Peptides against a protein of PDB entry 4LZF. Designs and how they scored, part 125

Target 1, 155 residues: chain A of PDB entry 4LZF
Amino acid sequence: GGRLVVFPNGTRKELSADGQTVKVMFFNGDVKHTMPDQRVIYYYAEAQTTHITYPDGMEVLQFPNNQTEKHFPDGRKEITFPDQTVKTLHPDGREESVLTDGTIIQLNPDGSKVIQFNTGQREIHTADFKRREYPDGTVKTVYSDGRQETQYPTG

## One batch from the design tools (peptide; made by RFdiffusion4, then SolubleMPNN)

Design b2_p24_3_s1 (from b2_p24_3, 16 letters changed)
Fold by OpenDDE base, seed 4:
Structure b2_p24_3_s1 (fold): chain B 155 residues (1-155), chain A 24 residues (1-24)
Amino acid sequence: as target 1 above (155 residues)
Amino acid sequence: SMEELIRKMREREEENERLLAEEE
């Protein structure tokens, strides 16, 4: 037999018989579950969002639009967008997006961008140039001044 | 924005916890 407490404001608190699970149903429709493993599952009724916190500091947000965010204890954030693109934000300011087709887009703190295409081609964007690297070893560079350079593979 | 939404959710949670603590 668990315990149910009903507060004057309408909030309800349910404790499991073993005391390891606590469920709070707030008057505003929010729900908080404290689990035996010390996970806290909070449901925001208005936002229709689920927030899971772990004892190690990990957090998971599940939004009604099918977006999921993981907030790691090290400060890294991983966002799974509704389209299933996964974006990782690193504490150093680096961002990496993995598209559903396998393309990887990296944004570096210096403002440079690297695209690793699913075809094996790689594109590097800097303030000074845009460079395309091909699987055969060919490299084409377009500089900001309009110059173009082709580097051929060595066989 | 998502940031604003997260902030509002946190504020709401904090308020709920405050009110609960007052009732306990």
Scores: peptide ipSAE 0.410, ipTM 0.903, DockQ to the pose 0.933
Fold by OpenDDE base, seed 1:
Structure b2_p24_3_s1 (fold): chain B 155 residues (1-155), chain A 24 residues (1-24)
Amino acid sequence: as target 1 above (155 residues)
Amino acid sequence: SMEELIRKMREREEENERLLAEEE
């Protein structure tokens, strides 16, 4: 059978009969559960947060406000906000947000920003200009010096 | 901030593991 160890401070450790599952219930209410697949599920009682660590180095945080964060071994992070917006942080500094309406916002390492609207319009922000691309092929550019240029579609 | 919360949780986990190791 399994074993139960009760420590003087109130911490309890449960071991399965096969030794593949270990559950530690800490005196402060935190719980650590080591699974047969070697993932570790840690529950922080005060923060009401679950932290899952995988053998490959992936980590998942689940917060009480319904936010979820995935930390990948390559350094990439994926945040799902309570409103279901998904933000990806890349190791090179690029950030991408996918809104629930289908709008995609990209922040590039050079500071430029690209917004792909759900209407099919695209907006590009650089240090020198803001550019709006329309589905019909029209492109409007507002430069930092205040001049404006419109490029009309061909055909 | 969220980053501060994560840091505090890590510190708490490390302390729990330290105390457990001292009792085992």
Scores: peptide ipSAE 0.410, ipTM 0.903, DockQ to the pose 0.940
Fold by OpenDDE base, seed 5:
Structure b2_p24_3_s1 (fold): chain B 155 residues (1-155), chain A 24 residues (1-24)
Amino acid sequence: as target 1 above (155 residues)
Amino acid sequence: SMEELIRKMREREEENERLLAEEE
């Protein structure tokens, strides 16, 4: 059968009969579950946060405010905010945010920014210009020197 | 900050595991 060990400091350890599941209830209220699939679920009692580690190196943090962070083995982070915006942080410094309205915002390591609006318009920000691309093929550019250019669609 | 919170949580986890290992 299963076993329960109670330590002098108040920590408790529960082992399943097959040894595939281990539950540690620490004296400070934290809880650690080791599962048969080799994932480890740690609950931080004070922070009310759940931390899941996977054998492939994936980590998932679930915060009490409904924010979730996924830390991928490749160094990528995916943050789901309480408002359900999803932000991806790439190891190269690129950031991508997907808003609930379908707008996608990309921040590039060179400081450029691309916004794909839910309307189908796209805006590109660089050191040299801001450019708006319209679904009909019209492109409006405002250059850093103050010049403005409109390119009309061909065909 | 969130980063500081995560750090503190990791430190707490490590301490709990250390204390458990010493008691077992």
Scores: peptide ipSAE 0.410, ipTM 0.903, DockQ to the pose 0.944
Fold by OpenDDE base, seed 2:
Structure b2_p24_3_s1 (fold): chain B 155 residues (1-155), chain A 24 residues (1-24)
Amino acid sequence: as target 1 above (155 residues)
Amino acid sequence: SMEELIRKMREREEENERLLAEEE
């Protein structure tokens, strides 16, 4: 059988019969589960948030508003927002957001921005210009000096 | 902020673990 320990402060510790699962119910309502796979599941009662830590250093946060954050050992972070937008933060400073409509927004470390629309259009923002690329091969560029250029498809 | 929330949660976890270690 398992073992239950009740501490004077009200914290409770449950050990499974095999000793591979430990459940700590803290006096403040927090709950910590240590699993056989060595992942730790911590529930913060006040925040109603679940925090999972993995042996490889991965962390997963699940918030009550349906936001989920994954912190990868390589320093990458993946945030799934309540609206199901997924934002990836890369260690190099690049950020990518995938919207539910399939639009991809990339923020580059150099300050440039690329938007890949679900229509196949692409928009590129730099310090020097904004460029719109169309599926037909048309490219429209508006330069910071106010000059505009349209490149028509060959054919 | 989310970062503040995460910090508070970590602090709370650390405190709980400390208190548990003192009881054990």
Scores: peptide ipSAE 0.407, ipTM 0.903, DockQ to the pose 0.950

Design b2_p24_3_s2 (from b2_p24_3, 16 letters changed)
Fold by OpenDDE base, seed 2:
Structure b2_p24_3_s2 (fold): chain B 155 residues (1-155), chain A 24 residues (1-24)
Amino acid sequence: as target 1 above (155 residues)
Amino acid sequence: SMEELIKKMKEREKKNEELLKKEE
């Protein structure tokens, strides 16, 4: 019930019987699927990469090394690396990486960095200091001038 | 870079779509 059109250049176009699915196989090996839900799946043959575009403006890129990128309509980007680290790039310039061990690394627009370790320790990096916060309330600060300060918990 | 790769892919897609429209 479907239709196949073969063009002189070797590109092929397949239409489903209901007309809701269109598959274009380009002469260069690229493939484009238009789905009933209006998502478009494009396969780049040379890069071996899949690109999905959604009607709401979301885009998903799947690379051959198992990296996945999600581009959200709000401008946020989420990258899942091959090691399963997830990095989120926010429109305000903030970056957040979640490691597989639960460690969270935050890069702030002001240049500061915060590392939340899976042990409950937190490390704060600024232009003026590096600070380590411990679960017991101990805080160690190393200032840019080399000065060190330890704050002990109360109690 | 990854950004350059994405750009090249988008350009390739655009060219394919333009060629398809000419053949249709």
Scores: peptide ipSAE 0.448, ipTM 0.911, DockQ to the pose 0.915
Fold by OpenDDE base, seed 1:
Structure b2_p24_3_s2 (fold): chain B 155 residues (1-155), chain A 24 residues (1-24)
Amino acid sequence: as target 1 above (155 residues)
Amino acid sequence: SMEELIKKMKEREKKNEELLKKEE
């Protein structure tokens, strides 16, 4: 059978018979599970948050408001917000947000911003201009000096 | 902030592990 250890401070440690599963119930309500696949599931009682650590260094945080964060070993982070928007933060500083309507917002390390609208229109923001690209090939640019340029499609 | 919350949780976890180690 398994083993149960009860410590003077109220912390309890349960070990499976095979020794592959360990459950620690801390005195403050936190719970730590070490699983046979070597993942560690930690529950923070005060924050009502679950933290899963995988052997490869992957981490998953599940918050009580239904936000989920994935921390990849390469430094990438993926955040799923309660509204189901997904934001990816890349190690190079690039950020991408995918909205529920299919709109994609990209923030680039050079400070530029690209919005791919669900309508097929694309908007590009740089230090020098804001540009709107239309599905028909029309491109409208507003420059920082106030000039406006329209490029019409060919064909 | 969320980052501050995560930091607080990590500190709490560390404290729990240190206390457990002392009792084992």
Scores: peptide ipSAE 0.450, ipTM 0.911, DockQ to the pose 0.911
Fold by OpenDDE base, seed 4:
Structure b2_p24_3_s2 (fold): chain B 155 residues (1-155), chain A 24 residues (1-24)
Amino acid sequence: as target 1 above (155 residues)
Amino acid sequence: SMEELIKKMKEREKKNEELLKKEE
C-alpha cells in the first residue's frame, strides 16, 4: 500500500505504493502532484490556478478565467486567452496573435505590425506607412506624410 | 498583473516547499 504522512501543521503527503506518485496537500489548500513521468502538477488554492512543470522545462499555467499559458524551454510563451485567441511571445520580441477567425497579427521587435486577414488581405504598419496588400496583387500604401500610393498587379 | 500573480504563486509554492522540507 501507499504511505500517508500527516505533519503537525496539517500538511499531508501521500506516496503511492510504487513510489511513483507523490501527492502533497499543503495546509493552505495547495496541492502538489509529482507524477511517474516526472511532471509536477501544482494547484494554487487561493489563485485557483494549476501549474504543470515538465522535466524538459515546459510549464503550463491554467488560470480560473480559462486562460492558459505555455512557457516553452526555448523562452517562447504561448497564451490562449479565454476568447481562444492564441498569442505567442517569441524570445526575439516578436509577438503573434491568432484570432479565432484565422486572422494573424504580428508585432515585430522594430515596432512594425503585420495583419494577415482571413480574407487573404495583408496589412503592414510601420512608422512610415500603412500598407494594404490584396490577394489580386494590388497594394495600397498610405504614408505618414499623407501621400497615398496604389500599386497595381502585374498581369 | 498576470506576471505579478505568477510571481506570487511561485513565492507561495517556494514557501510551502521550504516548510515541508523542514518537516521532512
Scores: peptide ipSAE 0.453, ipTM 0.912, DockQ to the pose 0.904
Fold by OpenDDE base, seed 5:
Structure b2_p24_3_s2 (fold): chain B 155 residues (1-155), chain A 24 residues (1-24)
Amino acid sequence: as target 1 above (155 residues)
Amino acid sequence: SMEELIKKMKEREKKNEELLKKEE
């Protein structure tokens, strides 16, 4: 009950019987699927990359090296690297990386950096200091002028 | 770069869609 149209250039268009699914196979090997749920799946033949667009504006890119990128409608990007590290890029310039060992690295727009180690330690980098926070409440700070300070936990 | 690759892919897609529309 479907329909196949073949164009002179070799592009082919397949229509489902209900008209809810459209598959276009372009002459250059690219493939576009329009689904009943309004998502569009585009395959780039040369790059071997799949691009999914959703009606809410979300986009998902799947690369042949196993990298995945999600582009959210709010401008946020989430990149899953081949090693399964997840990096989130926020519209304000903030970046967050979650490593496979549970370490979280945050880069702030002001240039400060926060590392939440899987050990429970936290390290804060600013223009003025590097600070290490320990699970017991101890805080060690090395200031840019070379001064070092240790704050011991209060009981 | 990945950004350049994405751009090229988007341009390719656009050209394919434009060509299809001309043939329909």
Scores: peptide ipSAE 0.453, ipTM 0.912, DockQ to the pose 0.906

Design b2_p24_3_s3 (from b2_p24_3, 18 letters changed)
Fold by OpenDDE base, seed 2:
Structure b2_p24_3_s3 (fold): chain B 155 residues (1-155), chain A 24 residues (1-24)
Amino acid sequence: as target 1 above (155 residues)
Amino acid sequence: SMEEQIQQMKQREEELEKILKEEE
């Protein structure tokens, strides 16, 4: 069988019979599991949040509002919001959001923004212009000086 | 902020783990 240790402060430590699983139940209600695969699962009782750490450096946070954050070893973060929007934060400062309707919003480090709509339209925002590209090949550009141009499809 | 909350939780984990190690 396993082993249970009860400390004077009320913390409890459970060891599996094979010694591969350790469960610590802290006196404050927090729980820490060390798994055979070296994954560590920490539950914060007050925040009702789960924090998982993997041996490769991956971290996963699960919040009570159903938000999930993945912190990758390369510095990338992936946030799944309660509405199931997925935002990826890249180490270079690029951000990408994928909405549930298939719309993709990209924020670039240079301040430019690209929206790929689920309709096939694309909108490009730069310091100099906003441009809307349509599936038929029409392109509408509004420049920062207020000038507007429409490029009609060729063919 | 969310980041501050995460750091506070991690700090609490470290403190509780330290207390556990001192009791062992």
Scores: peptide ipSAE 0.161, ipTM 0.795, DockQ to the pose 0.910
Fold by OpenDDE base, seed 3:
Structure b2_p24_3_s3 (fold): chain B 155 residues (1-155), chain A 24 residues (1-24)
Amino acid sequence: as target 1 above (155 residues)
Amino acid sequence: SMEEQIQQMKQREEELEKILKEEE
């Protein structure tokens, strides 16, 4: 069978019968699970947060407010907010947010912004202009100098 | 910040593991 060790400080260590799973219940309420697949699951009792570390270097954080953060080995971060918006932070500084309605917001390292609306409209923000692209091919541009241009679809 | 909280939690984990190792 499994083995239970109780330490004088109140920490408990449970070993599975096969020795592949180790559960440590610390005296402060924290819990550490070492799994057969070598992932480590740590529960922080005070913060009510779960931290999972994978052998490949991936980390997953689950917060009590239902926010989840994935830290990828390549430096990318993916945050799922409580409202189910998913934000991806890329190592190059690019940020992408996918809203629950399907809208995609891209922030580029150069400061430009692209919004792909769920309606098929697209809005591009640069230092020089804001541009709205419509599904019918109409494009409206407002330049920083106040000039406005409308490009009509060819048809 | 969230990053600071994560680091504090990791530090606590290391401290508790050290205590456990000293008792073993």
Scores: peptide ipSAE 0.167, ipTM 0.803, DockQ to the pose 0.886
Fold by OpenDDE base, seed 5:
Structure b2_p24_3_s3 (fold): chain B 155 residues (1-155), chain A 24 residues (1-24)
Amino acid sequence: as target 1 above (155 residues)
Amino acid sequence: SMEEQIQQMKQREEELEKILKEEE
């Protein structure tokens, strides 16, 4: 019921009997699958990388080192590293990383940095200071001029 | 960069698709 077309350059095209699935095997070894759900799966043979495009404009890249990148239609990118750290890059320049230990690191467009530690402590980095917030409400600040200040929690 | 490599791969895909369409 399906159809196979072999082109002079060596590329092969397989069509399913229902016509909803198309598989192209390019002469260079790359493979393209067009699926019934309208996703397109392209395999780059040399790079051993899979590229999936979705009808909503999302793209997913799967690299041989187990890194995965999602490119969202809004311009956001989400990178899952081989160590399972997840980094999100926002269109406004904000970056957020979730580490495997539960630590969350936020890099802001103004250059400030916020770290939410898995211990419940939070650290804020700015041009003017580094501040550590503790779960008990204590806040320690080290200013750029070397001054240090501790704010104690209220009862 | 890796981003450049991704773009090169995408360009290659487009080129191969173009070649296929020209043969059809």
Scores: peptide ipSAE 0.171, ipTM 0.801, DockQ to the pose 0.895
Fold by OpenDDE base, seed 4:
Structure b2_p24_3_s3 (fold): chain B 155 residues (1-155), chain A 24 residues (1-24)
Amino acid sequence: as target 1 above (155 residues)
Amino acid sequence: SMEEQIQQMKQREEELEKILKEEE
């Protein structure tokens, strides 16, 4: 059988019979599970948030609003928003959002923005221009000075 | 911010674990 320890402050510690699972129920309602695979699952009662830590350094946060965050050991973060948009923050400062319709929005460290639409169109935003690329190879550019350029595909 | 919330949660957890360890 397992072992249950009840501390004077009301915290409870439950050990599995094999000793591989530890459950701590803190007096404040927080819960900590240490699993056989060495992942640790925290439940923060007040915040109603689940926090999973893995031995490799990965962390997963689950918020009460249905937002999920994955913190990778390489410094990358992946946020799944309640609307199911997935945003990836890269260590180099690049951000990528994948919308539910398949549209991809990339924010680059230099401040440029690239939108890959689900239609196959791509839009590039820089300090100097906004450019729309079409699947047929047509490219329309609006420059910051107001100039407009259309580049036609070569057949 | 979300980051602040995460840090607060971590700090609280560390405090609770410390208390628990002192009782063990």
Scores: peptide ipSAE 0.171, ipTM 0.803, DockQ to the pose 0.839

Design b2_p24_3_s4 (from b2_p24_3, 16 letters changed)
Fold by OpenDDE base, seed 1:
Structure b2_p24_3_s4 (fold): chain B 155 residues (1-155), chain A 24 residues (1-24)
Amino acid sequence: as target 1 above (155 residues)
Amino acid sequence: SMEEQIKKMKEQQKKNEEELKKEE
């Protein structure tokens, strides 16, 4: 059979019969599960948040508002917002957001921004210009000095 | 902020695990 240890502070520790599963119920209401696959599931009672740590160093946070954060061992983070927008933060400082309508927003380390609209239009923001690319091959550029240029498709 | 909340949670976890280790 399993073992139950009750500590003077009110913390309880349950061990499975095989010793592969450990459940700790802390005095503050937090709960820690150590699983046979060596993942650790920690529940924060005050914040109603679940934190899963994997043996490879991956971490998953599940918040009560349905936001989920994945922290990868390489330093990448993936945030799924309650509205199902997914934001990826890369170690090089690049950020990518995928909206529910299929729009992709990229923030680059050089400060440039690229928006790929679900309409097939693309917008590029740099220090020097804002450019709109249309599916027909038309390109409109507004420069920082106020000049505007339109390039028409060849054909 | 969310980062501050995560920090507070991790600090509470650390305290709980330190107290458990003293009783074990």
Scores: peptide ipSAE 0.442, ipTM 0.911, DockQ to the pose 0.938
Fold by OpenDDE base, seed 5:
Structure b2_p24_3_s4 (fold): chain B 155 residues (1-155), chain A 24 residues (1-24)
Amino acid sequence: as target 1 above (155 residues)
Amino acid sequence: SMEEQIKKMKEQQKKNEEELKKEE
């Protein structure tokens, strides 16, 4: 009950019997699927990349190296690297990376950096200091002038 | 760059879709 149209350029269009699914096979080998849920799945043949667009404006790119990028409607991007590290790029310029060991690295727009280690230690980098916070409440700060301060937990 | 690759892919998609639209 479906329909196949073959165009002179070699592009082919397949319509489902219900008309809700459209598959276009372009002459260059690209493939476009329009689904009943209004998502569009485009396959780039040369790049071997899949691009999914959702009706809410979300986009998902799947690369042949197993990298995945999600582009959210709010302008946020989430990149899953082949090593399974997840990097989130925020519209404000903040970047967050979650490593496979559970370490979280935050880069702030002001150039400050926060590392939450999987050990529960936290390291804060600013223009003025590097600070390490320990789970016991000890805080070590190294200032840009070379001064070092240790704050012990209050017992 | 990957951004440049994405751009080229999207340009090719646009070309393919524009060509299809002319044949329909």
Scores: peptide ipSAE 0.445, ipTM 0.912, DockQ to the pose 0.935
Fold by OpenDDE base, seed 3:
Structure b2_p24_3_s4 (fold): chain B 155 residues (1-155), chain A 24 residues (1-24)
Amino acid sequence: as target 1 above (155 residues)
Amino acid sequence: SMEEQIKKMKEQQKKNEEELKKEE
């Protein structure tokens, strides 16, 4: 059978009959589950947050507002916001956000920004210019010096 | 901030596990 240990401080430790699952219920209301697959599930009672750690070094945080953060072993982070926007932070400093409408926002380490709109338009921001590319092949550029250029499609 | 909240959570976890280890 399983074993229950109750400590003087009010912490409880429950061992499964097979000894493969350990549940610790801490005196503050936190709960730690150690699973047979070596995954650790920690529940923070005050924050109502679940933290899962995997043997490969993957970490998952689940917040009470439905935000989820994944911390990958390679240093990449993926944040799913309550609105279902997904933001990826890369170790090289690149950031990508995918909006629910299919718009993609890329922030590059050099400070440049690219927005791929769901309409097929693309906007490029650099230190030297802001450029809008249209599906018809029209390109409008506003340079940092105030010069404006329109390139019309060939045809 | 979320970072401060995560830090506080991890500090509480550490404290809980240290107290458990003293009673075991």
Scores: peptide ipSAE 0.444, ipTM 0.912, DockQ to the pose 0.934
Fold by OpenDDE base, seed 2:
Structure b2_p24_3_s4 (fold): chain B 155 residues (1-155), chain A 24 residues (1-24)
Amino acid sequence: as target 1 above (155 residues)
Amino acid sequence: SMEEQIKKMKEQQKKNEEELKKEE
């Protein structure tokens, strides 16, 4: 059978019969599971949050509001919000959000923003202009000085 | 902030693991 150790501080350590799974129940209510695959599952009792660490350096945080964060070994972060929006933070400073309707919002390190709408329209925001591109090839640009330009498709 | 919450969680984890290591 497994082994249970109870420490004077109230922390409990449970070893599986095979010795490959370790469960620590800390005195504060936190729980740590060390799995045979070397995955560590830590539950923070106060925050009601689960933190999974993988041997490759990947980390997964699961919050009580159904938000999930993945921290990849390459420095990328992926956040799934409660509304199922997925935000990716890249090491270069680029941010990408994918909305549930298929809209993609890209924030670039240069401060530019690109919105790819599910309708096929694209909106580009720079310091100098806002541009909307339509599926028919029409392009509307509003410059920072207030000028507006419409480019019609060559049909 | 969520970053502050994560920091507090990691600090508590570290404290719990250090205390366990002293009793072990």
Scores: peptide ipSAE 0.440, ipTM 0.910, DockQ to the pose 0.938

